# Designs tried in a protein design run: peptides against a protein of PDB entry 5JXT. Part 99

Target 1, 319 residues: chain A of PDB entry 5JXT
Amino acid sequence: SLLPKKEINVYIGMSEMQVKWYQKILEKDIDAVNGAGGKRESKTRLLNIVMQLRKCCNHPYLFEGAEPGPPYTTDEHLIYNAGKMVVLDKLLKRIQKQGSRVLIFSQMSRLLDILEDYCVFRGYKYCRIDGSTAHEDRIAAIDEYNKPGSDKFIFLLTTRAGGLGINLTTADIVILYDSDWNPQADLQAMDRAHRIGQTKQVVVYRFVTDNAIEEKVLERAAQKLRLDQLVIQQGRAQVAAKAAANKDELLSMIQHGAEKVFQTKGAFGTMAEKGSQLDDDDIDAILQAGETRTKELNARYEKLGIDDLQKFTSESAYE

## One batch from the design tools (peptide; made by RFdiffusion4, then SolubleMPNN)

Design b2_p17_5_s2 (from b2_p17_5, 8 letters changed)
Fold by OpenDDE base, seed 3:
Structure b2_p17_5_s2 (fold): chain B 319 residues (1-319), chain A 17 residues (1-17)
Amino acid sequence: as target 1 above (319 residues)
Amino acid sequence: SLSFAERSKGSDRPPEL
């Protein structure tokens, strides 16, 4: 029988470079961040801030002038300048040592370009699929990954491109490097490994930048998923989940953790204490803390009714 | 040498919300 998937949110501190760029993004649009634009503030401006903050949470090199250089070289700086890369680098070593194979999903094809540079730098053999990959090349990549005795350790996928009906049950680990606003897209991604033909325990690691906008993206996704489940269970198909975040919701998401980010000199959490020098015990501590916070997050939304889940207020998650 | 930002082949388009 297919074992239930184990899902763990992995809460990761920002690197010093991420903190600096996160501050810079907020400062550039400080009037919008402070809500000073009021009714005149465009939803588009807030969405742009959200997207820049999410890019920062993924990797600062998604911005021009963040990468150290010239000369520009792939080196350890590619890892230590992003908290998610530090954790990924240690986690992949463990996954490989266990004889597991891994799917890595992101919303951002440009992050997959960073992950390709990383795979080459670490000597990890990989496959890649994104939105631009031709149909024939997708088939070839899937077949190369799934073949008996494949030396391909990693499959890099954009969440939406990887969500298309494909079977990747030859992997047992799924890393969601970021989250989709639609939790169904992430589920569809997980279901590439977690389906009929899987023989191992599927483990899903969802990377979440701690004290940043990604916590609110995750909370919103969890809320939406619970609402979708309740709507199905109650047969209330007409409960249109308000599909898109309003301006106030977006503003609240942008403001989340911003004060602490402005007060921070250097990195956050384990990134401040250890940086790239994370050991196996540090990874175990991060995973255990993540498992606890994942249970708490799920338990919060399991108690909420449809009417509460339709209210996107910071307060409705505490009632 | 080109920076990652200059070399990136991926779309800079944010994921559709």
Scores: peptide ipSAE 0.384, ipTM 0.787, DockQ to the pose 0.502; fails the geometry check
Fold by OpenDDE base, seed 4:
Structure b2_p17_5_s2 (fold): chain B 319 residues (1-319), chain A 17 residues (1-17)
Amino acid sequence: as target 1 above (319 residues)
Amino acid sequence: SLSFAERSKGSDRPPEL
């Protein structure tokens, strides 16, 4: 029988560079961030801010002028300038040492380009599929990854491209480097490894930038997933989950953690304490804290009814 | 040498909300 997936949210502090760029993104549109634009502020502008903040949470080099140089070189700075890369770099060493193989999913093809540069820099053999990958090249990449005795350790995928019914049961670890707004897209990604033919315990690590917009993306996705489950269970197909975030929801998501980000000098959390010197014990602590917070998050949404799940619970702003 | 931002031709697909 297929073992249940172990899913762990890995909460990761921003690097100093990420904090700086996160501040810069908020400052650039400060009137919109403060809600001063009122009814005149477009949903499109807020969506653009959300996109920039999510890019920052992924990697600051997604922005022009963030990368150190010229000369531009792939080096340790590619890792230490992004909290997720610091954790990824240590986690991949552990995953490799245990004889596991890993799928890494992202929403951003440009982040996969960073991860390719990283794989080359670390000497990790990889395959890649994104939304632009031709059908024949997808087949070739899947076959190369899945072949008996494949030396390909990593498969890099965009979540949506990787969601397309492919079998990757030759991997047992899934890293969601970022989250989709639609939790079903992430589930479909996980189910590439967690499928008939899997012989190992599938472990899913979901990276979440702590004290940032990604926590709200995750909360919204968890809320939607629970709502979808309850709707299916109750046969209430008419309870359309509010599919798209409204303007006020987007504004609340942008504002989440913004004050603390403005007050912060340097990095956040474990990234402030250890930076690039994260050890195996620090990783274990991050994973254990993540497992706890994951259980708490799930328990929060499991107790909510349909009516509560239809309300964007801003209530965590008053404790 | 080009920056990563200049080298990367990847499309940021907007998240479908």
Scores: peptide ipSAE 0.382, ipTM 0.782, DockQ to the pose 0.549
Fold by OpenDDE base, seed 1:
Structure b2_p17_5_s2 (fold): chain B 319 residues (1-319), chain A 17 residues (1-17)
Amino acid sequence: as target 1 above (319 residues)
Amino acid sequence: SLSFAERSKGSDRPPEL
């Protein structure tokens, strides 16, 4: 029988460079961040801020002028300048030692380009599929990854491109480097490894930047997933979950952790304490804390009814 | 040598909301 998948949210502090870029993004639109734009503030402007903050949570090199240079070189700076890369780098070494194989999903094809540079730098053999990959090249990449005795350790995928019905049961680890706004897209990605033909325990690591917008993206996705489950169970198909966040919801998401980010003179959490020098015990502590917070998050939404789940509970940035 | 941002300018599909 297929074992249930284990899902763990991995909460990761920003690097010093990420904090500096997160501050710059907020400062550029400070009037919008403070809600001073009122009724005149464009929903499009708020969506643009959300997208820039999510880029920052993924990697600061997604911005022009963030990469150190010229000369531009691939080195350890590619890792230590992004909290998610520091954790990924340690976690992949552990996964490889266990004789596991890994799918890495992201919403951003440009993040996959960074992960390719990283794979080359670490000597990891990989496959890649994104939204631009031709159908024939997708088949070839899947077959190369799934072949008996494949030396391909990593498969890099965009979440939506990887969601398209493919079988990747030759991997037992899934890393969601970021989250989709639609939790069903992430579930479809996990189900590439967690399906008929899997012989191992599938473990899913969901990376979440702590004290940042990604926590609110995750909460919104968890809320939507619970609402979708209750709508199916209660036969209330007419409860159109408001698919699109309103202005106040977007503003609350942007404001989450912003004050602490402005007050910070360095990195956050384990990134401030150890940075790239994380050991195996630090990774175990991060995973254990993540498992606890994952249980707490699930328990919060399990108690809510449909009417409560239809209200976006903006925890204010000040609670 | 080009920066990552310069090398990757062509691949930025906005994530579909």
Scores: peptide ipSAE 0.371, ipTM 0.781, DockQ to the pose 0.366
Fold by OpenDDE base, seed 2:
Structure b2_p17_5_s2 (fold): chain B 319 residues (1-319), chain A 17 residues (1-17)
Amino acid sequence: as target 1 above (319 residues)
Amino acid sequence: SLSFAERSKGSDRPPEL
């Protein structure tokens, strides 16, 4: 029988560079962030801020002028300048040592370009599929990854491209480097490894930048997933889950953690204490804390009814 | 050498909200 997936949210502090860029993004649009734009602030502007903040949470080198140089080189700075890369780098060593194989999903093809540079730098053999990959090249990449005795350790995928019904049951670890706004897209990505033909326990690590917009993206996705489940279970197909965040929801998401980001000098959490020098105990602590917070998040939404889940609880940043 | 931002071939699409 197929074992159930183990899903763990991995909460990761920003690097010093990420904090600086996150501050810069908020400062550039500070009137919008403070809600001072009122009715004049467009939903499009808020969506742009959200996208820039999500880029920052993924990697600061997605922005022009963030990479140190010239000369521009692939080196340890590619790792230590992004909290998710620091955790990824340690986690991949464990995953490889245990004889597992890993799917890494992102929403951002430009992040996959960073992950390719990283794979080359660390000597990890990989395959890649994104939205631009030709059909024949997708087949070739899947076959190369799935072949008996494949030396390909990592498969890099955009979440939407990886969702296309492919079988990757030769991997047992899934890393969601970021989250989709639609939790169903992430589930479809996980189901590439968690399918008939899988012989191992599938473990899913969802990376979440702590004290940032990604926590609210995750909470919204969890809320939506629970709502979708309850609607199906109750036969209430007429409850149109509001797919799109409204303006006030987007503003609340942008404001989440912003004050603490502005007050912070340097990195966050374990990134401030140890930077790239995470040991095995630090990774175990991060995973254990993540497992606890994942259970708490799930338990929060499991108790809510349809009417509660239809209300976006703006916890005001002022309580 | 080019920066990552200059050499990156990918386009980040806004997530469909």
Scores: peptide ipSAE 0.395, ipTM 0.804, DockQ to the pose 0.538

Design b2_p17_5_s3 (from b2_p17_5, 8 letters changed)
Fold by OpenDDE base, seed 2:
Structure b2_p17_5_s3 (fold): chain B 319 residues (1-319), chain A 17 residues (1-17)
Amino acid sequence: as target 1 above (319 residues)
Amino acid sequence: SLSFAERSKGSDSPPEL
């Protein structure tokens, strides 16, 4: 029988550079962030802020003028300037030592470009598929990864490209570097490794930037997943229609952690204490804390009914 | 050398909300 998936949210602090860029994004649109735009604030403007904040949570080099240089060189700065990269770099060493193989999913093809530079820098052999990958090249990449005795350790995928029915059961670890707004897209990505033909327990690590917009993206995705499950169980197909975030929901998501980000000088959490010098005990502590918070998050939504789950109650960042 | 932002070929799709 297929072993159950273990899913763990990995809550990661921002690097100093991420905090600086997160502040800069909020400051650029401070009137929108404070809700001062009222009825005049466009949903499009809020969605643009959300997209920039999600880019910052992924990697600051997605922005012009963030990378140190010229000259621009791939070096340790690619890792230490992003909290997710610091954790990824340590986690991949452990995964490789265990003789596991890993799928890394992102919503951002530009983040896969960073992860390619990282793989080359660390000497990790990889495959890549995104939404621009030709059908023939996609087949070739899957076959190269899945072949017996493949030396490809990592498969880099956009979540959308990974969702397209492919079998990657030769991997046993899944890293969601970021989350989809639709939790079904992430489930479909996990199900590339967690399928008939898998012989190992699949472990899923979901990276979440702590005290940032991604925490609210995750909460909303968990709420939506529970709502979708209850709607199916109760036969209430009509309830599923309120999937799109309203302006107030988007505003509250943007405001989440913003005050603490403005007050922060330097990095967050373990990134402030140790920077890139995380040891194995720090990684174990991050994973254990993540496992606890994952159980708490699931337990919160398991108790809610359909009517409660239809109300996106984000506490105001000012209460 | 180009910065990552200059050499990056990818496009970030807006979230389907």
Scores: peptide ipSAE 0.375, ipTM 0.833, DockQ to the pose 0.567
Fold by OpenDDE base, seed 1:
Structure b2_p17_5_s3 (fold): chain B 319 residues (1-319), chain A 17 residues (1-17)
Amino acid sequence: as target 1 above (319 residues)
Amino acid sequence: SLSFAERSKGSDSPPEL
């Protein structure tokens, strides 16, 4: 029988560079962030802010002028300038020592380009598929990864490209480097490893930048998933999930953690305390805290009915 | 030497909201 997958949200502090760029993004559009634009604020402007904040949570080098140089070189700065990379670097070393193999998913093909530079820098052998990968090259990459005795440790995928029906049961670890707005896309990505032919327990690590917009992306995705489940169970086909976030929802997401980000001088949480010097005990503490917060998040949405799940619950942007 | 922003061939996926 297939063992149930274990899903853990991994809450990660921003690096000092991420905090500085997150502040710059908010400051550039401070009137929109404060809601001063009112009814005149364009939904497009708020969506652009959301996208820039999500890019910052992934890696600051997605912005022009963030990378140190010239000369531009791949070095330890690629890791310590992004909280997710610091955790990823330690986690991959543990996964490799365990004799596991890993799928890494992102929404951003430009983040996969960073992860390629990282894989080369650490000497990790990898495969890659994104939305631009030709069908023949996609089949070749899957076959090279899945072959008996494959030396490919990592598979890098965009979530949507990886979701398309492929079998990757030769991996037992899944890292969602970011979250899709549609929780079904992330489930489809996990189900590439969690299928018939899997012999190990699949573990899914979902990276979430703490005190940032990604917590609200995760909450919205969890809310949508629970709503979809209840609609199926109750036969209420007419409960169209509100197709897109409204302006007030987007504004609340942008405001979440913004005050704390403006007050922060340096990095957040374990990134401020340890930075790139995270040990195995620090990783275990992050994973344990993440497992607790994951259970709490799930328990919150399990108690909600359809009518509650149709309301965007803005928890206070000031908590 | 090119920055990551200059050498990157990928695109940011627009949020399918």
Scores: peptide ipSAE 0.385, ipTM 0.819, DockQ to the pose 0.618
Fold by OpenDDE base, seed 3:
Structure b2_p17_5_s3 (fold): chain B 319 residues (1-319), chain A 17 residues (1-17)
Amino acid sequence: as target 1 above (319 residues)
Amino acid sequence: SLSFAERSKGSDSPPEL
């Protein structure tokens, strides 16, 4: 029988460079961040701030003038300037040593470009698929990855392009480098490895930047997923999940952790203490803490009814 | 040499909400 997938949220501190860029993004639109625009503030402006903050959580080199140089060269700075890359770099070494193979999903094709540079720098053999990949090249990449005795360790995918019906059961590890706003997109991505033909325990690592907007993206996704499950279970197809975040929800998400980010000099958490020098014990501690927080998050939403889940989107904007 | 931001071929399109 297919073993149930193990899902772990991996909470990761920002690097010093990420903190600096996160501050810069908030400062650039400080009036919008403070809600000074009120009812006149455009939803588009708030969505743009959300997007820039999510880019920062993924990698600061998604911004012009973040990369050290000239000369611009791929080096250890590609890793230590992003908390997620520091954890990824250690985790991939462990995954490889255990004889596992890994799918890495992101919403951002530009992050996959960084992950390609990283794979080349570390000597990891990989395949890539995104929304621009031709149909024939997509088939060829899947077949090359799934080939018996394939040297391809990593598959890089955009979540939406990877979600489209493919079988990747030759991988047993899934890394969601970021989260989709639609939890069904992430589930569809996981189901590429977690399906009939899988012989191993599938483990899903969801990377979440701690004390940042990504915690609120995750909470919103978990809430939506629970609501969708309850709507299906109760046959209440008429419960329109409030599909789109309102302005107040977006503002609350932008404000989450912003004060602590402004007060922080340097990096966050284990990134401040160890930076790129994380050992195997530090990774185990991060994974164990993540497993605990994942159980707590799930237990919070499992107790809520449809009416509570519909109200909670209004109350969490006032706390 | 070009920075990553200058040479990146990916779209900066916001993920559809």
Scores: peptide ipSAE 0.392, ipTM 0.825, DockQ to the pose 0.507
Fold by OpenDDE base, seed 5:
Structure b2_p17_5_s3 (fold): chain B 319 residues (1-319), chain A 17 residues (1-17)
Amino acid sequence: as target 1 above (319 residues)
Amino acid sequence: SLSFAERSKGSDSPPEL
């Protein structure tokens, strides 16, 4: 029988370079970040800030002038300059040692380009699919990954492209490097490994940048998922899924952790203490803390009714 | 030598909110 999937949010501190770029993004639009635009502030401006902050949480090299050089070379700096890469690099060693195979999902095809450079640098054999991958190349990549005795360890996918009906049950580990705004897209991605034909325990690691916008992305996604579940259970299909985030919700998301980011000199949390020197015990501690926070997050939304979830703002989640 | 940002062929997907 198919075992239930285990999902763990992995809360990861920013690297020093990420903190610097996160500050720079906020400072560039400080009037919008402070809500000084009021009713006149453009929703498009706030969405652009949200996008830049999410890029920063993924990898600072998504920005021009972040990569050290010239010369520009793929080296250890690709890892230590992004908290998620530091954790990924340790976690992949463990996954490989266990004889597991892994799907890595992202919203950003440019992040998959970074992950390709990383795979080459570490000597990991991989496949890739994104939204630009031709149908024939997509089938070829799936077949190459799924073939008996495949030496492909990693499959790199954009969440939306990877969600489309494919079978990847030859992998048992799923890493969501970032989150979709629609929690159903992430579930569909997980279900590529967690389906009929899977023989192992599927484990999902969801990477979340701690003290950053990604916590609010996660909370909004968890709220929406619970609302969708309750609407289905109650037969209330006409309960409008909470509309597209309003300006005040976007502003609250942008402001989350911003003060602490401005006060920080260097990296956050375990990234400040250990950086690239994370050991197996540090990873176990991060995973255990993540499992606890995941249970707490789920328990918060499980108690809420439809009316509560509709009115629920991301601020009241921490009271 | 090009930076990653200059050589990357990928696109950033906007947040669907």
Scores: peptide ipSAE 0.373, ipTM 0.833, DockQ to the pose 0.614

